# Peptides against a protein of PDB entry 3ZOQ, part 13

Target 1, 223 residues: chain A of PDB entry 3ZOQ
Amino acid sequence: QLLQDSWWNQLKEEFEKPYYQELREMLKREYAEQTIYPDSRDIFNALHYTSYDDVKVVILGQDPYHGPGQAQGLSFSVKPGVKQPPSLKNIFLELQQDIGCSIPNHGSLVSWAKQGVLLLNTVLTVRRGQANSHKGKGWERLTDRIIDVLSERERPVIFILWGRHAQMKKERIDTSKHFIIESTHPSPFSARNGFFGSRPFSRANAYLEKMGEAPIDWCIKDL

## One batch from the design tools (peptide; made by RFdiffusion4, then SolubleMPNN)

Design b1_p29_6_s2
Fold by OpenDDE base, seed 4:
Structure b1_p29_6_s2 (fold): chain B 223 residues (1-223), chain A 29 residues (1-29)
Amino acid sequence: as target 1 above (223 residues)
Amino acid sequence: MREEEEERRRREEEERRRRELEEVLLADY
């Protein structure tokens, strides 16, 4: 897939590397032999909706939802008409408590992506019903490079790091230039241990305002 | 000393298994 020019300039060298060619060949087999999520056209949706230059905020996920019709190439986001997963419900509960947004009737975060919220998973594909099935296949090397090139950018970025997996990426982020918002994961298993009341949305906007940037409209309209 | 090292290894293995389970559970929800 042709990425937007801004991402292509940052990632072109990765796509020529052997690991990415091996990943691509693996993915061709996986998509032919098994049900893989998201749709192959949606794998890079995070980069399609948010250019390298337009990134204001990064929200890291682990891997895509592995259920039918859920994943749309954006971390935590689900396609319209899909039941909101528990973690996403908790994200919307925190959004309501933080800044007073209504809970939307759908789970699509595309409106955030279009405003400069990079909704990046560290692994960009998954087998149906098999969480982390594509872990260690090469995606992490590409997504680490995405974090690296954002960290190297002069214009500051806000990284929202929910849970330990996302927080492990902090070592790749220049904290002298970039802002980090950390809490426990929005999962029902961890949300009460620090995600609720963490106010990531208002805190992100407060950093954007300090940088002289337009805040994110985090409120999602019903469809 | 040997029992403390075995208990430390057991705790490290339990923490590893817990982290692996948490990662799987977090991916499902």
Scores: peptide ipSAE 0.071, ipTM 0.579, DockQ to the pose 0.213
Fold by OpenDDE base, seed 1:
Structure b1_p29_6_s2 (fold): chain B 223 residues (1-223), chain A 29 residues (1-29)
Amino acid sequence: as target 1 above (223 residues)
Amino acid sequence: MREEEEERRRREEEERRRRELEEVLLADY
């Protein structure tokens, strides 16, 4: 199976739908004819690292990094040895200011994913050097279903929604059951307008504690 | 009615353009 059993049970019906079949055939052509990111084996890394039942927090991104070796199949995350992108640097600056974590020497967020932080992009693939090149190709329908099945889950989830694109997904979230943390995006163009000082990490942990859940260890160790 | 609908369309277009600009700005990773 392409996915863990818990996600497969939630998403199996989507994979049989025409839109996903068309998306899959599109992706086969794209990966054969062009340089696509992430690696085809890494597309579903967010779901591989964090099972449906283990999701505590969701952090929504738009689409993968479009530079060589960057995308890891996790929102905002980059592979070890890759220079931290500006938005990720700002995430770590806010993390330091919020809860005192040191800035890591790498940009991998795998440690968050392993603790139940679903690092989901709304679009899961991109062409090299062409941001949003796979927008409107079917990924959004699948990732909307991922949000829907999490919203339907009895056990509450915390959604961290940075910027307008992520905040547009709020309409799909049962806010009577789930918690939402909203701010401007960590991008250098928006971070000073509300991302800095938003304290999403301590706020997420405060909600987890209120639910009787173990908090996330947000501090990332050096490699 | 016509003015309110034109103003609504104008706001929707401004919001669309603002979203498109934000998507481009967010592409500066």
Scores: peptide ipSAE 0.091, ipTM 0.603, DockQ to the pose 0.187
Fold by OpenDDE base, seed 2:
Structure b1_p29_6_s2 (fold): chain B 223 residues (1-223), chain A 29 residues (1-29)
Amino acid sequence: as target 1 above (223 residues)
Amino acid sequence: MREEEEERRRREEEERRRRELEEVLLADY
């Protein structure tokens, strides 16, 4: 099975649609002819680590890191042993200031994903060295459907929307059921304009507690 | 009327280009 049963039940109709078949055929060519990230086995890691029913928090990214060995199919996350990108460093700085977590010696957010933090990019693949090279190829339609089915879910979700691209998805979210945490993007270009001091981690946990759910352990241990 | 509409369209295009550029810059970090 391509996905866990809970996600398959929500997304099976999308995989049968022409746009997704075209996307799949495009990706087959891209992976054969170019260096594409992440590894083809890692494309759906966000859905593999966090089932539809287990989603507590969503963090939206744009597209995967386009450098060698960086992307692991999770938004903002990098494989162990990879230097933390600037935005991820700022995420950890905010995490430290918000809830007192130490800065980890790696950039893997897998521990968040395993706790119900869906680390979803809106575009799930990229060409080496070419940011947004797979924009407008069909991923956005699938990832919009992921947001839609989460918005339709009765059990509330917390959406963390950093920057304008992620915030454009707010129109798809039923704010009568779901919670939204918005700020500027963690990028060095925008972090000082509202990301720092936004306290998304403590705010997310405060919403989880209000819903009677276990909070996320946001603190990442060294490897 | 025509000049105001052209200026509005120009501003909307400039804002779109600025947003697109911002997205590209954010993707590099």
Scores: peptide ipSAE 0.077, ipTM 0.584, DockQ to the pose 0.175
Fold by OpenDDE base, seed 3:
Structure b1_p29_6_s2 (fold): chain B 223 residues (1-223), chain A 29 residues (1-29)
Amino acid sequence: as target 1 above (223 residues)
Amino acid sequence: MREEEEERRRREEEERRRRELEEVLLADY
């Protein structure tokens, strides 16, 4: 499906490049032969929910959840009715500690996306049960371009970079214009080493307010 | 020669660290 006009204008040249055509042909085979997540209609949900101009905050993930019904094309987010993954639980624990939000009864971050939080994975597809199975297939080049065009944007963006994989993208971000929030990853294996107490939500809102932007309502209502 | 070997080691360390982080992210499913 066609991206929103704002993203199309930024990315149209990428879609004409050989690497993306090869990626597309690979994905056609993968979706035909394998169970791939997310649903093919949901691959670009991050860009569908958050236009290029509406991006206020970026949260980088690696690749989609590879379990049934989990991935919905948004980093860290799961469909309603899906058990919250450990990292997402830790995100909500930090949200509660940071700004007092209740832990929601679901894991959908769509409300953030609709407010200008780009929930971008660096790889946008995965095979069922095979994490990073689509690594190095061309997604990283497209998502690097997404970061680049946001970095080039005059209106500042807040990049939340949890863990080393996301932090490796910092070299592509003009830190003279854009604000970076870095911590360890929300994973149970790393969260206690700096994610907890990092207060990314209040820090993001404080920066938005300083820029004269409306803060994000990070609190997620129960469905 | 020394610079190429240091760059190679840096890349190998970065790839190792990347894999370690990927494994951590995979465990959060």
Scores: peptide ipSAE 0.069, ipTM 0.620, DockQ to the pose 0.362

Design b1_p29_7_s1
Fold by OpenDDE base, seed 1:
Structure b1_p29_7_s1 (fold): chain B 223 residues (1-223), chain A 29 residues (1-29)
Amino acid sequence: as target 1 above (223 residues)
Amino acid sequence: EEEEERRRREEEERRRREEERRLREDATV
């Protein structure tokens, strides 16, 4: 079984489809011939840390970090001991301004994932040093299905959509059931144009509280 | 007991749906 039971029940049919078999054969060649990130065992970490039923919040990323040791299968997250990327630094600056959390000494968002924050990239692999190198290879079809099955869920989900790429997924989200928090991307190129002051963390928790759900502890402890 | 628990669950679900509706209305404003 590739995934936990809750996700497997939602996605098992996708793994039998020709597009996913072609993607899998492509990935076998890529991992054999190239340096690919994340580690092959970490590709589905977002689904491993957050079950289908436990999803409270979704944060969409584009593709994994393409530098050595960075990607850990979670959007925006980096492994402990890795320098925080500029977008992640801006996420922590907004977190501090929004709800008063201290900036952590690491970039791991695993504590969010364990609380029901699905840290999903739309593309789950990348070649070293080549951003979007696995774009259009089949991942988008699988991750679109992940969004679709969450949109179909009766229990509401909060989608945090930073920047145009994530916001393009809004068409797949039943906004009559689910909540959307939109802003510009946390990237240094866009953060000052609406990401800073967007208060996504307090807004997400306010939605969770109104739904009678436990809020997310967004504050990350130092390691 | 079962009927009171069912009624409590239905009231909690109704409150949840009403709060969810208000949130959607407030988010579109």
Scores: peptide ipSAE 0.000, ipTM 0.270, DockQ to the pose 0.010
Fold by OpenDDE base, seed 3:
Structure b1_p29_7_s1 (fold): chain B 223 residues (1-223), chain A 29 residues (1-29)
Amino acid sequence: as target 1 above (223 residues)
Amino acid sequence: EEEEERRRREEEERRRREEERRLREDATV
């Protein structure tokens, strides 16, 4: 798929590398032989909704939801009409507690993506019912490069790093230039250990305002 | 050098697998 020009300029060299060609050939077989999520057209939706230059905030996920109709190429986000996964419910509970937003009747975070919130998974595909089945296949190298080119950008970025997997990417982030919001993961297993009350939304907006940037409207309207 | 790089890769894979399990638990819950 063609990326937006801003991302293409940053990532074009990765697509020519052997690892990405091998990943592509693997994915062709996987999509032909297995049910893979998201739809092949939605793999790069995070980059489609949020240009390289428009990135204000990054929220890192691991891999897509592996259930039918869930994944839409955005971390934590689900298509409208899909039941909100528990981690996403906890994200909305924290959003309500942090800044007073109502809990939306859907789980689509596209409104955040359109405002400059890069909803990036580190692995961009998954087999149906097999979480992280595409781990170690080359996606991490591409998504590490996405983090690297954002870290290299002069205009500051806010990285929201929920849980250990996301926090491991901190070593790639120039913390002298970029802001990092760290907490436990929004999962029911970890949310009570520091995600709740972490106030990532208000903290992100406070940082954007200090930078002279427009804050994110985190409140999601019902559909 | 090659053995240290292999050990680093194995530890990275192991850490990756543990986080994988946690995020599977997180996505299913």
Scores: peptide ipSAE 0.026, ipTM 0.548, DockQ to the pose 0.076; fails the geometry check
Fold by OpenDDE base, seed 4:
Structure b1_p29_7_s1 (fold): chain B 223 residues (1-223), chain A 29 residues (1-29)
Amino acid sequence: as target 1 above (223 residues)
Amino acid sequence: EEEEERRRREEEERRRREEERRLREDATV
C-alpha cells in the first residue's frame, strides 16, 4: 500500500524487509480465503489521516474490531451507523466528564485523526469473530517501528496508553522528550479502576498548550 | 503479611490475565 511521503520516508526500509513480505503474502491468503477486517484499503487509515509530521497525540489499541462493518483502520473507531462498542462508549463518557462534550450519535473518530491524533492499533488486521488471530504475524514489528520513529522525532508527542498492552510500549518512548498519559483500559472490566476520572483529553490539551501547539477539538459532531 | 501480599499479587496477576483475555475475546477493543 502506498503511504503518504512523510510516513514513506520513515517506514520504506520496513517494507523491503523479509518479515513484511511474509506478512503481505499471509494477508493476501487471509483476505482471499477468509473474512478479514478492516477492508484491505483501510488497513493503514491511521497513517492516511495523520501524517508523520502532523502527529500530536497517539492512542494505542491492540487489534481491529472483528465484527461486520465495525473496523475503520483506526484504534477504537467504528464506521458511522455501527453501534458503539462498550469501550468506545466509556471513552465518550470520560470525554463528557472531562471536558463537557456531548456523546455523539456515531463512533467515528476520524475528526480526531484529521487533527493529529494517531489512532494506531499494534496489530492492523483480524479474522472475523477471532480476536488477536493475526497476533505475532509481523504487524507488531512494523507498529513498533512507527512508535520508534515518533520517539526519535524532535517535536514532542503525547502518548495515551490505556491498559497494560499499550503501557508495555512505554519502553520504546523517550520520556525525556515525549509526554505519557497512562490509565486502566476503557473496557467495562477495567474502566472503574482508573480510566474514569483519568481526564486524558484535558491533560493532552494542557501538554499541547505548554508546547505552543493548538489543542485538539475532542468534541465529535453528530452526523 | 507476606502470604497475604503474595495472594494479592497472584490475584492481581490473574485479574490482569483475565482482563487481557477478555479484551482479546470481546470484540470491544
Scores: peptide ipSAE 0.028, ipTM 0.525, DockQ to the pose 0.150
Fold by OpenDDE base, seed 2:
Structure b1_p29_7_s1 (fold): chain B 223 residues (1-223), chain A 29 residues (1-29)
Amino acid sequence: as target 1 above (223 residues)
Amino acid sequence: EEEEERRRREEEERRRREEERRLREDATV
């Protein structure tokens, strides 16, 4: 699927750059020789579900899930029928505690993406069973540019930055225009240290309402 | 002259659009 015009206009210059051409040639080899996640058609799903102009909220992830059938091209999201990963379970526990949503029977966050929640990983691909295997291969430069063009946008964006890796992107965000919600990561190793009780969903909606924008329906229906 | 220059501009715009389309196709690995 081609990138939407709104994203293409913001990112076209990146795709012509040598680093991205090298990344592309690397990815062609990786997909041919190894099992790579997500499916090649799903790499840009975050940009497919949420146009540049429709971005209301950004949730940054690190890299895709590296298990079979998990990665959906959206940060923290898993395909229907896939067991919810520990971090995603904690996200739904916080969602329930924050705004009273039921825990869904699946892990797909596509309903958030369709409402203007950009579910962006900083690295968009991974080798099967090898977390961070595509780190430092060029994705971070493209995804940094995605953050930059959103930061340059006049219409405010809410950035939800869970954990240190996402919070390192704060330097690229114009905090005079944009809102930041920070906490520890939803991982079982860090969730009790500030993610639980951080109320990111109600806080994001409170900012949207102040901007005169429609809030996100964060509640996910069962399939 | 003006009609040839207009045709040249239209052909350059068409080539640019075709190249942009190829770049878009290529951007989505």
Scores: peptide ipSAE 0.259, ipTM 0.682, DockQ to the pose 0.009

Design b1_p29_7_s2
Fold by OpenDDE base, seed 4:
Structure b1_p29_7_s2 (fold): chain B 223 residues (1-223), chain A 29 residues (1-29)
Amino acid sequence: as target 1 above (223 residues)
Amino acid sequence: MEEEREEEERRREEEEEEERRRLEEDSTV
C-alpha cells in the first residue's frame, strides 16, 4: 500500500486516475535519467508522518528543495546536518519572536509533523538545481485533492498560508469550518512585508486551545 | 559544496519570488 490507511481511504481513487498514472510513469523516467529530489521513498513523507485524522495544522510549500541532501518530503524542512535555507531561518526567527523558542542547530521539522503539522508541498518532486521543474505534471491535482479532503473533514484544521501561491488554495478551504492564518512568505524578499510579526505559531495554538485540542510544541530541540 | 548549496537555495528563493511577482502581475491584469 502506498500510504497509511487513513490517507489511503481518502486518496486511493486518485492513484487509479489516468493523470496519476501518467505522473508516475513520468517520475519513473525522471528518477532513472536525472537526479530528482527528494528520494523516491520520501515523496510522501508529509502523509507518512501526519495521518489524515491527526492533521491539526497545514503549512503549504511550493516544491521541494532542489539541492543535494536538502529535501526530506516535508515543506520548508531540511535533513539534519543541512544548512538552514534562508526562508527556514526566517521561520525560526519568527518562532523565536512569537513564542520565545531557541533557534535549533538543524532544520528538521519532523517534530512538527509528528504532532499533526502537515508540511505539504503542492508539487512533491523537483529536478536537481531546477525549481518548479515538475510544476504542471499532475502533483497539483493530487495535492488539491489532499486540501479538499481536509476541507471536507468534520474536525477543524488550521491552514497557514505563507505567500500568494499558498493563499491561492484558500478557495478550496471551507472557511466557515476551518481557520486560515495568512501572511507574506518567509523568503528574505518578502518576510519584512508581513511575515515577521505575523505570529503564526501562537495564533495556531490559540485556535487549537479554543477547539479543545492540545497545542503544538513548536520549539525544536537540538540534535 | 556549501557555496553550491547557498547558490541553489538563493535560486529557489529568487524563483519563488519571481513566480509570486508573475502571479501578482497576472492578477492586476
Scores: peptide ipSAE 0.024, ipTM 0.584, DockQ to the pose 0.060; fails the geometry check
Fold by OpenDDE base, seed 2:
Structure b1_p29_7_s2 (fold): chain B 223 residues (1-223), chain A 29 residues (1-29)
Amino acid sequence: as target 1 above (223 residues)
Amino acid sequence: MEEEREEEERRREEEEEEERRRLEEDSTV
């Protein structure tokens, strides 16, 4: 089985659709002919770390980091020992300013994922050195369905939508049940235009508390 | 409406291209 039961029950029909079979055949060629990130075993890590029922927060990214050893199947996250990308550094700066967390010595967000933060990219694979190289190949249709089944869920979800790309998904979210936190992207090009001071972490926890849920421990320990 | 959408798409492409360029610069150091 490709996914754990909770996600499989929600998504099994997508994997049988022609678009996903075409995507799968494309990916087989890409992984055979080129260097693709993340590792093929890590593609669905966001869904592996965070079950459908355990999702509390969703953070949408675009596509994986395209450098060696960076991507680990989680949006914005990098493997331990990898230099923190600029957007991730800004995420940690906002985290420090928002709730007083120390900046970690690594860029792994696995601790968030394990607490119910779905770190989902809209595109789940990329060619080495070629950002958006797998855009429009079918991933967006699957990840749209992930958003849809979360929106259909009775138990509320918090969606953190950084930048316009993520905010385009707002139309798929039932705002009568779910909460949205929007700002500019953490990229150094946009972070000063609204990401800094947006306080997404404290705002997310305030919504969780209102729902009677345990807050996220956003503070990341050094390794 | 259409012009705002095109400006929004262009600005998105610029932000994506700039993020791409920075990730490339950070991968070359």
Scores: peptide ipSAE 0.023, ipTM 0.606, DockQ to the pose 0.059
Fold by OpenDDE base, seed 3:
Structure b1_p29_7_s2 (fold): chain B 223 residues (1-223), chain A 29 residues (1-29)
Amino acid sequence: as target 1 above (223 residues)
Amino acid sequence: MEEEREEEERRREEEEEEERRRLEEDSTV
């Protein structure tokens, strides 16, 4: 099967639908004819690191980084040894100001994913050097279903929605059960308009504690 | 609503072009 059992039970019907078969045939051609990111084995890394039942927090991104060696199959995350993108640097600056964590010497968010932070992009692939090149090809329908099955879950989830693209998904979230943390995007163009000082990390942990759950250790160790 | 989506998409494309230019400048140094 394509996914671990907990996600497969929630999503198996999507993989049989015509839209996903068309997406799959498109992706086979794209990976054969062009350089596509991430590596095909890393496309579902967000679902591999964080099971359906283990999700505590969701952080939504748009699409993967389109540069060589950057994309890790996790929103905002880069592989170790890759220069931190400007938005990720601003995430670490807010993390330092919010809860006092040191800025790590790498950009890998795998430690968050392993603790129940689902680092989901709405589009899961991109062409080299061509941002949003796989927008509107079927990924959004699958990732909308991921949000829907989490919203339907009885155990509460915290959704962190940075910028308008992520905030458009708010209509799919049952706010009677789930918590939402909204701000401007961490991008250099928007971070000063509300992302800085939004304290998403301490606010997420305060909700986890109210639910009787263990908080996230947001501090990332150097490699 | 559609104009606000186009404006946010344009801002993201401008951010990615600026990041690409900075990476090209860092590679020529």
Scores: peptide ipSAE 0.022, ipTM 0.589, DockQ to the pose 0.052
Fold by OpenDDE base, seed 1:
Structure b1_p29_7_s2 (fold): chain B 223 residues (1-223), chain A 29 residues (1-29)
Amino acid sequence: as target 1 above (223 residues)
Amino acid sequence: MEEEREEEERRREEEEEEERRRLEEDSTV
């Protein structure tokens, strides 16, 4: 089975649709002919680490990091031993300012994913050195469905929408049930325009507490 | 509405391309 049961029950029909079959055929060619990230086994890591029922928070990214060894199938996250990308550094700076967490010596957000933070990119694969190279190939339709089934869920979700790309997904979110935290993107180009001081981590935890849920331990331990 | 979407998409592509360029520069160092 491609996904764990909770996600499979929500998404199984998507995998049978023509768009996904075309995407899959494209991906088979891409992985055979080019260097594609993440590893094919890691494409669905966001869904592997965070079950449909365990989702508390969603953080939307665009597409995977396109450098060697970076992408691990989680938005903004990099494998241990990989230099923290600028956006991720800014995320950790905001984390420190918001809730006093130390900046970790690595960029892995797996600890968030394991706590119910769905680290979802809208596009789940990329060619080496070619950002958005798999944009418009069918991933967005699947990831839109992921947002939809979460929006349809009775148990509330917190959506953290950094930047315009993520914020465009707001139309798919039932704001009567779900909470949205919006700011500018953590990118060095936009972070000073509203990401810094947005306090997404404390705000997310405040919503979780209000819902009677355990807060996220956002602080990442050194490796 | 469509022009605002195209301008918003263009600005997104510019932000993405600029982030890409920085990631490429950081990966070459």
Scores: peptide ipSAE 0.024, ipTM 0.606, DockQ to the pose 0.057; fails the geometry check

